# Peptides against a protein of PDB entry 2MBZ: the designs that were tried, part 17

Target 1, 143 residues: chain A of PDB entry 2MBZ
Amino acid sequence: GINLTPEEKFEVFGDFDPDQYEEEVRERWGNTDAYRQSKEKTASYTKEDWQRIQDEADELTRRFVALMDAGEPADSEGAMDAAEDHRQGIARNHYDCGYEMHTCLGEMYVSDERFTRNIDAAKPGLAAYMRDAILANAVRHTP

## One batch from the design tools (peptide; made by RFdiffusion4, then SolubleMPNN)

Design b1_p10_6_s2 (from b1_p10_6, 4 letters changed)
Fold by OpenDDE base, seed 5:
Structure b1_p10_6_s2 (fold): chain B 143 residues (1-143), chain A 10 residues (1-10)
Amino acid sequence: as target 1 above (143 residues)
Amino acid sequence: MLFALAALLF
């Protein structure tokens, strides 16, 4: 769980409450190394850490939206670099995120409508664009 | 937003 007061959670996440999913997450992934690593890292996070993580996520969202608005394909250098920054952001802030793990996350963004809806709130089709950029980024780093 | 959704995995 996120160690913030309800007020601090609202300041960082707005109306989005990540705790509503904590039980499902624990049931599905509680035995994974990724879950353990994330719990260990986030246990020390301050409000400022969470705000930084949100700011980084919002910057990446704006970057992907701008690429889509420019008509850049998801396999463009710019889209793959945004996907790489996303992967590295997960690795820094949560858990070890290799290219295979990142492609699994990208597929989840389009296969679970809860993810799709929340991602596409910034721009319709953004979840699919991100999935495709993540896949393209993984391919360019495959030997 | 995106990392908060990733946090749906945490």
Scores: peptide ipSAE 0.046, ipTM 0.737, DockQ to the pose 0.534
Fold by OpenDDE base, seed 4:
Structure b1_p10_6_s2 (fold): chain B 143 residues (1-143), chain A 10 residues (1-10)
Amino acid sequence: as target 1 above (143 residues)
Amino acid sequence: MLFALAALLF
């Protein structure tokens, strides 16, 4: 969970309120190792840690948008590397994220309209592009 | 902001 004041949450996340999803998250995933690991790691995070994580996420969003604007396919080296950096970012900051877990997240980006809408706010079709890049990245690392 | 949604779901 995020151990920030409402003011600090607004400074880091703007109008996005993560607390609105906490109940659904607990109901869907509260019994998973990923949920436990995320709660354990994030319990020690400062405002500066959350700001760093947000900045890393925004940089990665800009990279995916730039790849789309360049006309790079989602299975390009650049798109797969951006997907790998995304996977590793989740692994460092939240929970162990293998390629299978990462592909499940990519499918969620296109199957849950809330994710799609939020992702596509940066660029229409970005959710689908990220899903395809995540899948391509998983394939290149599967023996 | 995008990755916080996927990661904040945990």
Scores: peptide ipSAE 0.046, ipTM 0.737, DockQ to the pose 0.536
Fold by OpenDDE base, seed 2:
Structure b1_p10_6_s2 (fold): chain B 143 residues (1-143), chain A 10 residues (1-10)
Amino acid sequence: as target 1 above (143 residues)
Amino acid sequence: MLFALAALLF
C-alpha cells in the first residue's frame, strides 16, 4: 500500500485518493504477479519516490498532448517512443510490463470510463491516442 | 494523476 500520511497523500496526489480503489484492485488482480510485485516495490516508497513517479507521469502526459497538438499520428515514432517510455516507467516503478501487458493496459484506458475520464482531462481523446500508440509500439517490437 | 490510477489499479 501507499505508506503516506493523509497530508503527504494530498501533497502528492491532490484530491485523488488511491485508497478508494485498493479493494477493487485486490479483488481483480490480488492473485497476479503484477499485484505482488507492485505491493513489494511500493512498500518501500517514500513521499519523494511517489512525487518522482507523479512528475514522470505528468511529463509523459505533456509529451502525448504535444504530439496530438502537432497532429502526429499515434503510430508515429514520437508517439511510439512515448508509449515505450510509459511501459518502461511501469516496469521500473510497479511490475514487469511486457508489450502484451502494456496493450491490455491501453485497452483498459478506453474501456473503463474512469480511466478515460481521468486521461482525457488533460486532452479529449488522449486515452484513445495512448491506446493506439501503445499498440503501435507493441507491434514494432513483435518479431 | 493519470498514471497513478493505472499504477494503483495494478
Scores: peptide ipSAE 0.045, ipTM 0.736, DockQ to the pose 0.564
Fold by OpenDDE base, seed 3:
Structure b1_p10_6_s2 (fold): chain B 143 residues (1-143), chain A 10 residues (1-10)
Amino acid sequence: as target 1 above (143 residues)
Amino acid sequence: MLFALAALLF
């Protein structure tokens, strides 16, 4: 779990309560290396660490929205670089995220309506655009 | 907020 007070959780995540998903996460992925690594890394995270991670995610969201507003395709260098920064952000803050794992996450963004609604709150169709950029980024790194 | 959900769900 996130080691924050209810007030600190609200300051970092707003109306989003991450605790509502903790049981589902444990049931689906509790036996994976990714879950173990995430629990080990996040066990020491402060409010300031969580805030930094949110700020990095918000900046990345703004970059994807700006690319969409410019009419850049999801397989553009800019969109694939934003997808690479996303993958590396997961790897730094949570767990080892290879290109295959990252493509599975991208597919989850469009197949689970909870992710789609949350992503598309920034811009309609952003979840699909991010999925396509993630796929394109994985392809350019396949030998 | 998307990173927290993806990071929490894995």
Scores: peptide ipSAE 0.045, ipTM 0.738, DockQ to the pose 0.606

Design b1_p10_6_s3 (from b1_p10_6, 4 letters changed)
Fold by OpenDDE base, seed 1:
Structure b1_p10_6_s3 (fold): chain B 143 residues (1-143), chain A 10 residues (1-10)
Amino acid sequence: as target 1 above (143 residues)
Amino acid sequence: MLFALAGLLF
């Protein structure tokens, strides 16, 4: 689990409580390499590590929102590059994330209403835009 | 913003 005090968890994640999903995640992915890798990596994470990860995610969110606001298509170089950075961030911080895995995550962002709601809090339609950018990025790297 | 459902973030 996340080895933070309740205060530290609040400072990093605010009202988002990752612990409430622990059992569901274990049920869905507990036997996967991704789960194992994530548990192993995050076991040593400090508050500062989690804050860095949050900051990186916020930066990527801002990039995608800016692309949408500029009217850039999800298959633009800018959107695909943001998707690539997203994939690489997952790989660094959590688990090996190939293009197939990344595409599956993108589909989850639009098929699981909890993800959609969380992502679209930044901008309506952001989850769909990210999914499309993720797919486009995967296609350009696996022709 | 964390794209987390716990345990498997993003």
Scores: peptide ipSAE 0.163, ipTM 0.793, DockQ to the pose 0.430; fails the geometry check
Fold by OpenDDE base, seed 5:
Parts: sequence; C-alpha cells; structure tokens
Structure b1_p10_6_s3 (fold): chain B 143 residues (1-143), chain A 10 residues (1-10)
Amino acid sequence: as target 1 above (143 residues)
Amino acid sequence: MLFALAGLLF
C-alpha cells in the first residue's frame, strides 16, 4: 500500500482511501508488469511525492473541465494535449504507459462505474470526455 | 486523486 502515516494520507487524499482497493487490485492486476513497476516506484514515495501527484491530477482535472466548459471537443488539440500530459504523468509516476495502455485505461474510466462516479464528481461526463480525448490522442500518434 | 480507485493503477 501507500507508505504514509494515517495523518499524511488524510492530508493528501482526505477521506479517500486508495488502500481499500489494494486486495482487488492485486487479484486483478498483481501479475502485470504495470503493477510491478508501480509497486517498485511508489515504495519510496514520500508525502510530498504523493501530494505532487495529487496536484498534477487536480490540474489535469481543472484543464479538462475548462475545455468542456468552453465547448471544445474531446478531439481538440487542447484536449488531446491534456490526455498526453496524463499519459506522461502515469509513465513518470507509476508505470510505462504507451498509447494502447492509455486507451485501455480510458475505457476503464467509463466501464467501471466506480471510476466514472469518482471522475464525474468534478463534472458530469468528464470520464467519457477523458476517454475520448485519450483515444483521439492515441490515434494522432499512430502512424 | 481522481484516478486512484483501482489501487493507483490509474
């Protein structure tokens, strides 16, 4: 799990406890390379590292919401760039995230209602918008 | 973190 004290976890994640899903994640993805890489990288993460990751996620959320509010399509340059930054953030912080992997994650955001509800807490339809932007970004980088 | 539901696999 996340190597933080209860106080540090609360300061970074508030009432959200990602460790509640640890068993399910291990059962579903424990044999994947992504899981291994994530466990290896995050084992050394400090509170400041997790706070940075949270801040990056919040910034991307605000960016996508602003694009939606402006009426920009999910295949706009702005939305695809936000999707690319998301992909690169995953690659830096967690595991190698190619465009195929990123597309699979985007599909999970709309197919797993838990993800959908969590993402759409910022704005209804955000999960679908992100999925579409992720797909569009993958397409523009496919030869 | 909006992406941390499935054990931080995003």
Scores: peptide ipSAE 0.159, ipTM 0.797, DockQ to the pose 0.411
Fold by OpenDDE base, seed 3:
Structure b1_p10_6_s3 (fold): chain B 143 residues (1-143), chain A 10 residues (1-10)
Amino acid sequence: as target 1 above (143 residues)
Amino acid sequence: MLFALAGLLF
């Protein structure tokens, strides 16, 4: 799991407890390369590393919300660039994330109500907007 | 926003 004290976890994640999902994640993805890579990378992460990752995610969320509020379509250059930054962030911090993997994640955001609820806490419809931007970004990078 | 849910992280 996340190698933080209970106090550190609260400081970074607040009332959200990532450990609540550890068993399900292992059961669903424990045999995947992505899971292995993530465990290897995150094993050394400090509180500061997790805080940085959280801050990056929050910034990305704000970007998508701003695009939605501006009326920019999910296949706009701005939305696709935000999706690309999201993909690259996953690749840096967790596991190799190609465009196909990224589209699968996007679909999960709208098909798993837990993800949808968590994402849409920032703005209703954000999960769907992100999924659409992720798909558009993948399409523009398909030869 | 956290994606450490019942999915692959993010």
Scores: peptide ipSAE 0.154, ipTM 0.798, DockQ to the pose 0.355
Fold by OpenDDE base, seed 4:
Structure b1_p10_6_s3 (fold): chain B 143 residues (1-143), chain A 10 residues (1-10)
Amino acid sequence: as target 1 above (143 residues)
Amino acid sequence: MLFALAGLLF
């Protein structure tokens, strides 16, 4: 879990409280390898590690928004590359994230209204754009 | 901060 003080959590995550979802995450995915890997890996994370992860997420958000604003389709090379960087970021920071897992996450972004609202706060339709880019990236990397 | 809604899944 996130082993930061309440003050450190506020500094890194602001008004977003990750602990609000801990029980639901455990109930839904507590028996998965992804959950185990994430718990084991993040147990050693410092405030600086979590800040880096948030900075990476914000950068990715800006990239996708810029692609949408430029009118690039979600199956463009630029959008698929951003999706690939997202996948690799998950794999590096949290748990093994293959293309199948990544597509499942993309579907969650549009099927769970809480994800959709949070993602679309940056730009309306961003969650759907990310889902489509994730799917396109998975297709191009599947033999 | 897009992904933290999933908590541990990001």
Scores: peptide ipSAE 0.147, ipTM 0.794, DockQ to the pose 0.436

Design b1_p10_6_s4 (from b1_p10_6, 4 letters changed)
Fold by OpenDDE base, seed 5:
Structure b1_p10_6_s4 (fold): chain B 143 residues (1-143), chain A 10 residues (1-10)
Amino acid sequence: as target 1 above (143 residues)
Amino acid sequence: MLYGLAALLF
């Protein structure tokens, strides 16, 4: 789990408790390299590290919402760049995230209603927009 | 909020 006190978790994540999903994540992904890498990296993370990760996520959320509000398509340069930053953020903070992995994550954001609900809390349709931007970003990097 | 959380939940 995340090595923070309950108070620190609340300060960083608010009412969201990632530990409630730990068992499911372990059961579904515990034998993957991504899980291993994530556990290894996050084992040393401080409150400040988690706050930085949240700040990065919030910035990306704001960018995607602003793009949607501006009517920019998900395959716009701006949306694809935001998707690329998201991919790189996962790679830095959690596990190696190639374009194929990223597209799988994007699909999960729309196929698992728990993800969809959480993402769309910022703006309805954001999960689908992100998925489409992720796909477009992967396509532009496919030879 | 969402991206880090999504990564944690795989």
Scores: peptide ipSAE 0.057, ipTM 0.766, DockQ to the pose 0.509
Fold by OpenDDE base, seed 1:
Structure b1_p10_6_s4 (fold): chain B 143 residues (1-143), chain A 10 residues (1-10)
Amino acid sequence: as target 1 above (143 residues)
Amino acid sequence: MLYGLAALLF
């Protein structure tokens, strides 16, 4: 879990309160390996660890936005590489994330309005663009 | 906040 003080949580996540979703996440995923791995990894995370994770996520967001602004298709090498880095970031920081799981996450980004709203805060349509890039990246890695 | 949201909400 996130072992931060309220102040530290605000410093890292701003107005986003991860505690609001803890029960739902536990209910939906509490019996999965991904949940177990995430709990195990994050149990030792400091404020600095969480800040690093946020910084990495922000960098990827900027990268995707830049690709969109440049008119690069979601199945471009650049977009697929950004999707790959996203997948690897999840794998490093949270839980093993194969291409199948990654595509499921991508679909969730466009089907759950909470994800869509949060992602599209950076740029309208970003969630859909990311989903498409994630799918394309999965395809290029599937024989 | 891509990692955080994805990891927190799965």
Scores: peptide ipSAE 0.058, ipTM 0.771, DockQ to the pose 0.561
Fold by OpenDDE base, seed 4:
Structure b1_p10_6_s4 (fold): chain B 143 residues (1-143), chain A 10 residues (1-10)
Amino acid sequence: as target 1 above (143 residues)
Amino acid sequence: MLYGLAALLF
C-alpha cells in the first residue's frame, strides 16, 4: 500500500484515490507474487519516491500522446519503445513484469472501463493505442 | 496516466 498521509496522497495523486481500489486489488491479486513484490517494495517509498513515479508516468503519457498526434502507428519503433519503458517502469517500481504480464495489463486497459476512462482522459483512444503498442513490443521481444 | 491505476498493485 501507500504509506502517505491523506494530504501527501492528494499532493502526489490529486483527485485519484488509490485507497478506493485496495480491497478489490487484494481480493483479485492478493495471492500473487506480483502483489507480494509490490507490497514489499512500496512499503519503503517516501513521498518523493511516489512523486518521481508519477512524474515518470506523466512523461510516458505525454510520449504516447505525441506519437498519436504525429500519426505514428502503435507498432512503430517509437510506440514500442514507449511500451518497453512502461514495462521497465513497472518492473523497477512495483513487480517483475515480463512481456506476457505486460500484454495482460494492456488488455485490462481496454476491457476495464475504469482504466479506459482514466487513460483516455489524456487523449481519446490512448488506452487502445497503448494496448496495441504493448502487444507489438511483446511480439518483437518474443523468440 | 497514474502509475497506481496503470498497475493496480499497491
Scores: peptide ipSAE 0.057, ipTM 0.766, DockQ to the pose 0.520
Fold by OpenDDE base, seed 3:
Structure b1_p10_6_s4 (fold): chain B 143 residues (1-143), chain A 10 residues (1-10)
Amino acid sequence: as target 1 above (143 residues)
Amino acid sequence: MLYGLAALLF
């Protein structure tokens, strides 16, 4: 799990409790390389590390919202670049994230209501926009 | 977006 006190978890994640999903994550993904890599990387993460990761995610969210507000399509260079930064952020902080993996994550954002509600809290339709940008970014990197 | 949720739930 996340090695933070209850107070630190609240400061970083607010009302979101990641512990409620730990068993489900272990059951679904516990035998994957991605899970192992994530556990290894995050084992040493401090509150400041988790806060930095959240700040990066919030910045990315603001970029996507700004693109949507500007009327930029999800397959625009700006939207695909934001999707690429998202993929690379996952790779740096958690586990190796290729374009196929990233595409699967994008589909999860629209198929799992928990993700959809969380993402769309910033702007209705953001989860679908991100999914489409992720798909477009994967396509442009397919030989 | 909560990176923690996305990273944890895969």
Scores: peptide ipSAE 0.057, ipTM 0.765, DockQ to the pose 0.557

Design b1_p10_7_s1 (from b1_p10_7, 6 letters changed)
Fold by OpenDDE base, seed 4:
Structure b1_p10_7_s1 (fold): chain B 143 residues (1-143), chain A 10 residues (1-10)
Amino acid sequence: as target 1 above (143 residues)
Amino acid sequence: MLLGLASLLL
């Protein structure tokens, strides 16, 4: 799990606890490279590291919401660039995230109601918008 | 925070 005290976890994540999903993630993905990489990288993370990751996530959330509010299509350069930054953030902080993996994550955001609910808490339809932007970004980077 | 879970594979 995340190597923080309960107080530190609350300060960084608030009411969201990623460790609630640890068992399910391990059962579904425990034998994958992505799982291994994530566990290895995050094992050394400090409170400051997790705070930075949360700040990056918040910034991207605000960026996508702003794009939606502006009426920018999900295949706009702005939306695709936000999707690319999202992909790169996952790659830096957690595991190698190619375009195929990223599109799979995007599909999960709209197919798993838990993800949809949590993402759409920022703005209704955000999960679908992100999925579409992720797909568009993958398409433009396909060789 | 909202995209913090986005890296989870579930």
Scores: peptide ipSAE 0.151, ipTM 0.810, DockQ to the pose 0.426; fails the geometry check
Fold by OpenDDE base, seed 5:
Structure b1_p10_7_s1 (fold): chain B 143 residues (1-143), chain A 10 residues (1-10)
Amino acid sequence: as target 1 above (143 residues)
Amino acid sequence: MLLGLASLLL
């Protein structure tokens, strides 16, 4: 799990506890390369590392919300660039995230109601917007 | 905050 005290976890994640999903993630994905890479990378993460990751995620959230508020389509250059930054962030911080993997994650954001509810807390329809931007970004990078 | 855990494989 995340090597933080309960106080540090609350400071970084608020009421969200990512470790509540540890058993389910292990059961579903424990034998995958993505799971292994994530466990190996995050094992050394400090509170400052997790805070940086959350700050990056918050910035991306604000960016997507701003695009939606401006009426920019999910296949706009701005939305696709935000999706690309999200993909690269996952690759840097957690596990190798190609365009296919990223598309699978995007689909999960709309098919698993837990993700949808959590993401849409920032803005209704954000999960669907992100999924569509992720898909568009994958398409533009595929010959 | 919300996207930070979007990397989870559920």
Scores: peptide ipSAE 0.165, ipTM 0.816, DockQ to the pose 0.434; fails the geometry check
Fold by OpenDDE base, seed 3:
Structure b1_p10_7_s1 (fold): chain B 143 residues (1-143), chain A 10 residues (1-10)
Amino acid sequence: as target 1 above (143 residues)
Amino acid sequence: MLLGLASLLL
């Protein structure tokens, strides 16, 4: 899994333990290209690399929350641009993430209660807002 | 950090 000490993992991820999901992820996706790419890329990641990824995620969370608080629709340019940045972040850090893959991830955020709970900890309804923005962004890039 | 592992394939 993530090659950090227990202390480093706590510093980066807090109360969330990604190791709790390692077996499930391997069972479901261990034979996919996305899984392989993620394992290959992240194998060399340092504590600083993981911290950067978390910082990027926190910034994106703040952007989506700000859009929601401003009453911007999930299909606004601002929301779709935030969704695009999310897609590109996944592609850079983990695995090739096309628009179809991204929409599948968006649906997971609202269909798996574990994701919904974790995402909505920042703001109730954030997971649904992200899913809608992800879908809108995919639509505008697939005419 | 809430979205940091949103890339997880679950």
Scores: peptide ipSAE 0.137, ipTM 0.807, DockQ to the pose 0.435; fails the geometry check
Fold by OpenDDE base, seed 1:
Structure b1_p10_7_s1 (fold): chain B 143 residues (1-143), chain A 10 residues (1-10)
Amino acid sequence: as target 1 above (143 residues)
Amino acid sequence: MLLGLASLLL
């Protein structure tokens, strides 16, 4: 779990409690390299580290929303660049995230209603837009 | 929240 106090967790994540998913994540992914890497990296994270991660995520969310508001397609350079930054952010903070992994995450964003709801809280259809941008970015970076 | 969610559920 995240080694923050309940107060610190609230300050960083608000009403979202990542620890409520710990058992499900462990059951589903506990034997994967991604899970192991994430546990190893995040074990030393401070409140400030988690806050930085949230700030980065919020900035990325704003970028995608701005692209949608501008009417830019999900396969635009701007949208694909935002998707690439998302992939790199995951790799930096959590676990190695290749393009295959990233596309799997994108599909989860639209197939798991919990993710869809949480993402679309910023803007309706954002999860689908991100998924499409992730796919487009993967295509441009793979043979 | 996107990066946080991505780190938890794959």
Scores: peptide ipSAE 0.145, ipTM 0.817, DockQ to the pose 0.567

Design b1_p10_7_s3 (from b1_p10_7, 5 letters changed)
Fold by OpenDDE base, seed 5:
Structure b1_p10_7_s3 (fold): chain B 143 residues (1-143), chain A 10 residues (1-10)
Amino acid sequence: as target 1 above (143 residues)
Amino acid sequence: MILGLAALLL
């Protein structure tokens, strides 16, 4: 689990409790390299590390929302760059995230209603927009 | 928004 006190978790994540999903994540992904890498990396994370990760995620959210509000398509350079930053953020903080893995994550954001609801709390349709940007970014990096 | 944590909740 995340090595923070309940108070620190609330300060960083608010009402979202990642520990509620720990068992399901272990059941679904516990045998994957991504799970192992994430557990190994995050075991040493401080409150400041988690806050930085949350701040990066919030910034990306604001960028995607701003692109949507501007009417930029999800396959725009700006949207694809935001998707690339998201991919790289996952790679730095959690596990190796190639373009194929990233597209799988993007598809999960729209296929799992829990993800969709959580993402779309910032703006309706954001999960779909992110998925499409992730896909477009993967395509532009595929030979 | 939990985009980074969404990566943990695969």
Scores: peptide ipSAE 0.069, ipTM 0.773, DockQ to the pose 0.480
Fold by OpenDDE base, seed 4:
Structure b1_p10_7_s3 (fold): chain B 143 residues (1-143), chain A 10 residues (1-10)
Amino acid sequence: as target 1 above (143 residues)
Amino acid sequence: MILGLAALLL
């Protein structure tokens, strides 16, 4: 799990408790390279590391919301660049995230109601917008 | 909102 005190977890994640999903994540993904890489990387993370990751995620959310509010299509350069930054953030902080993996994550955002609900809390339709931007970004980088 | 962490946790 995340090596923070309950107080530190609350300071970083607020009401979101990542530990609630640990068993399901292990059951679904425990035999994958992504799971292993994430466990290895995050084992050394400090409170400051988790706070930085949270801040990056919050900024990315604000960026996607701003693009939607501006009426920018999900296949715009701005939306695709935000999707690329999302992919790179996952790759840097957790596990190797290629374009195929990223597309699979985008599909999960719209197919798992828990993800959809949590993402759309920032703006209705954000999960679908992110999925479409992720797909468009993957397509533009396909050889 | 932890979009990056949510992607890892489900």
Scores: peptide ipSAE 0.066, ipTM 0.761, DockQ to the pose 0.405
Fold by OpenDDE base, seed 3:
Parts: C-alpha cells; structure tokens; sequence
Structure b1_p10_7_s3 (fold): chain B 143 residues (1-143), chain A 10 residues (1-10)
C-alpha cells in the first residue's frame, strides 16, 4: 500500500481511499511490469511526493475542463497536448506508459463506471473527452 | 478522482 498514516492519506486523497482497490488491482495486474514498476517507484514516496502528484492531476483536470468550456474539440492541439502531459506524468510517477497503454487507460475511463463517475465529478463528459484526446494524441504519434 | 492514482488503479 501507500506508506502514509490514515491522517496523511485523508489530507492527500480526501474521501478517496486507494486501499479499497488494492486487492482488485493486485488480482488484475499483479503479474505485469507496470504493477512492478509502480510498486518500486512509489515505495519511497513521501506525503509531499503524493501531494505533488495530486496537484499535477488537479492542474490537468482544470486544463481539460477549460478546453471543454472553450468548445475546443478533443482532437485539437491543446487537448492532445494535455493528453500527452497526462501520459508523461504516468511515465514519470508510476510506470512506462506508451501510446498503446495510454489508449487502454482512456478506454477504461469510459468502460468502468467507477472511473467515469469519479472523473465526471469535475465536469459531465470529462472522461469521454479525455478518452478522445488520448486517442487523438496516440494517432498523431503513429506512422 | 485523482488522475495519478487512476493510473495505479488499473
């Protein structure tokens, strides 16, 4: 798990409890390189490291919401650049995230109702917009 | 949802 006290976890994640998903994540992905890399990287993370990761995620959410509010299509340069920053953030903080992996994540955001509900709390349709931007960003980097 | 933790919650 995340090496934080219950109080520190609440300060960083609020009402979201990542420990509720630990067993399911291990059952689904425990034998993957992505899971191994994530466990290795995050084993040394402090409260400040987790807070930085949350701040980066919140900033990215604000960028996508602003693009949607401006009426920018999900295949705009701005939306694809936000999707690229999301991919690179995963690669820095967790595990190697190529364009194929990133598109699989985007599809999960719209196919798993738990992800959809949690993303769309910021703005209805955000999960679908992010998925479409992720796909467009992958296409522009595929020959 | 925390987009960074979403990557861990695959």
Amino acid sequence: as target 1 above (143 residues)
Amino acid sequence: MILGLAALLL
Scores: peptide ipSAE 0.066, ipTM 0.771, DockQ to the pose 0.452; fails the geometry check
Fold by OpenDDE base, seed 1:
Formats: structure tokens, C-alpha cells, sequence
Structure b1_p10_7_s3 (fold): chain B 143 residues (1-143), chain A 10 residues (1-10)
């Protein structure tokens, strides 16, 4: 799991408890390179590292919400750039995230109601908008 | 659940 005290976890993640998903994540992905890479990278993360990751994710969420509020399509340059920054953030902080992997993540955001609910807490339809931006970004980077 | 945590919970 995340190497933080219960208090530190609450300070960083609020009411979201990542530990409640640890078993399911291990069962689904425990034999993947992505899981191994994430475990290796995050083993050294401090509270400050996790806070930075949350701050980056909050900033990205605000960017997508602002694009939606402006009426920008999910295949706009702005939306695709936000999707690219999301992909790169995953790659930097967790595991190697190619465009295929990123597309699979986008599909999960709309197919797993837990993800949809958690993402759409910022704005209804955000998960679908992000999925579409992720797909568009993958297409523009496909040879 | 912020997008970075979504990556861990995949």
C-alpha cells in the first residue's frame, strides 16, 4: 500500500481510501509490468510526493472542466494537450503509459461506475469528456 | 478520486 500514516492519508486524499482497492488492484493487475513499476516507484514516495501528485491531478481536472465550460470539443488542441499531460503524469509518477494503455484507462473511466462517479464529482460528464480527449490524443499520435 | 489515484486503481 501507500506508505503513509492514516493521518497523512487523510490529509492527502481526504475521505478517499486507496487501501480499500488494494486487493482488487492486485487481483486484476498484480502480474503486470505497470503494477510492478507502480509498486517500485511509490515505495519511496513521501507525503509531499503524494500531495504533489494530487495537486497535479487537481490542476488537470480544472483544465478539463474549464475546457468543457468553454464548450471546447474533446478533440480540440486544448483537450488533447490536457490528455497528453495526463498520460505523461501517469508515466512520470506511476508506470510507463503508452497511448494504447492510456486509451484503455479512458475506457475504464466510463465503464466502471466507481471511476465515473469519482471523476464526475468535479463536473457531470467529465469522465466521458476525458475518455474522448484521450482517444483523440491517441489518434493524433498514432503513425 | 483525483486522476493520479485513478492510475493506481486501474
Amino acid sequence: as target 1 above (143 residues)
Amino acid sequence: MILGLAALLL
Scores: peptide ipSAE 0.066, ipTM 0.772, DockQ to the pose 0.464

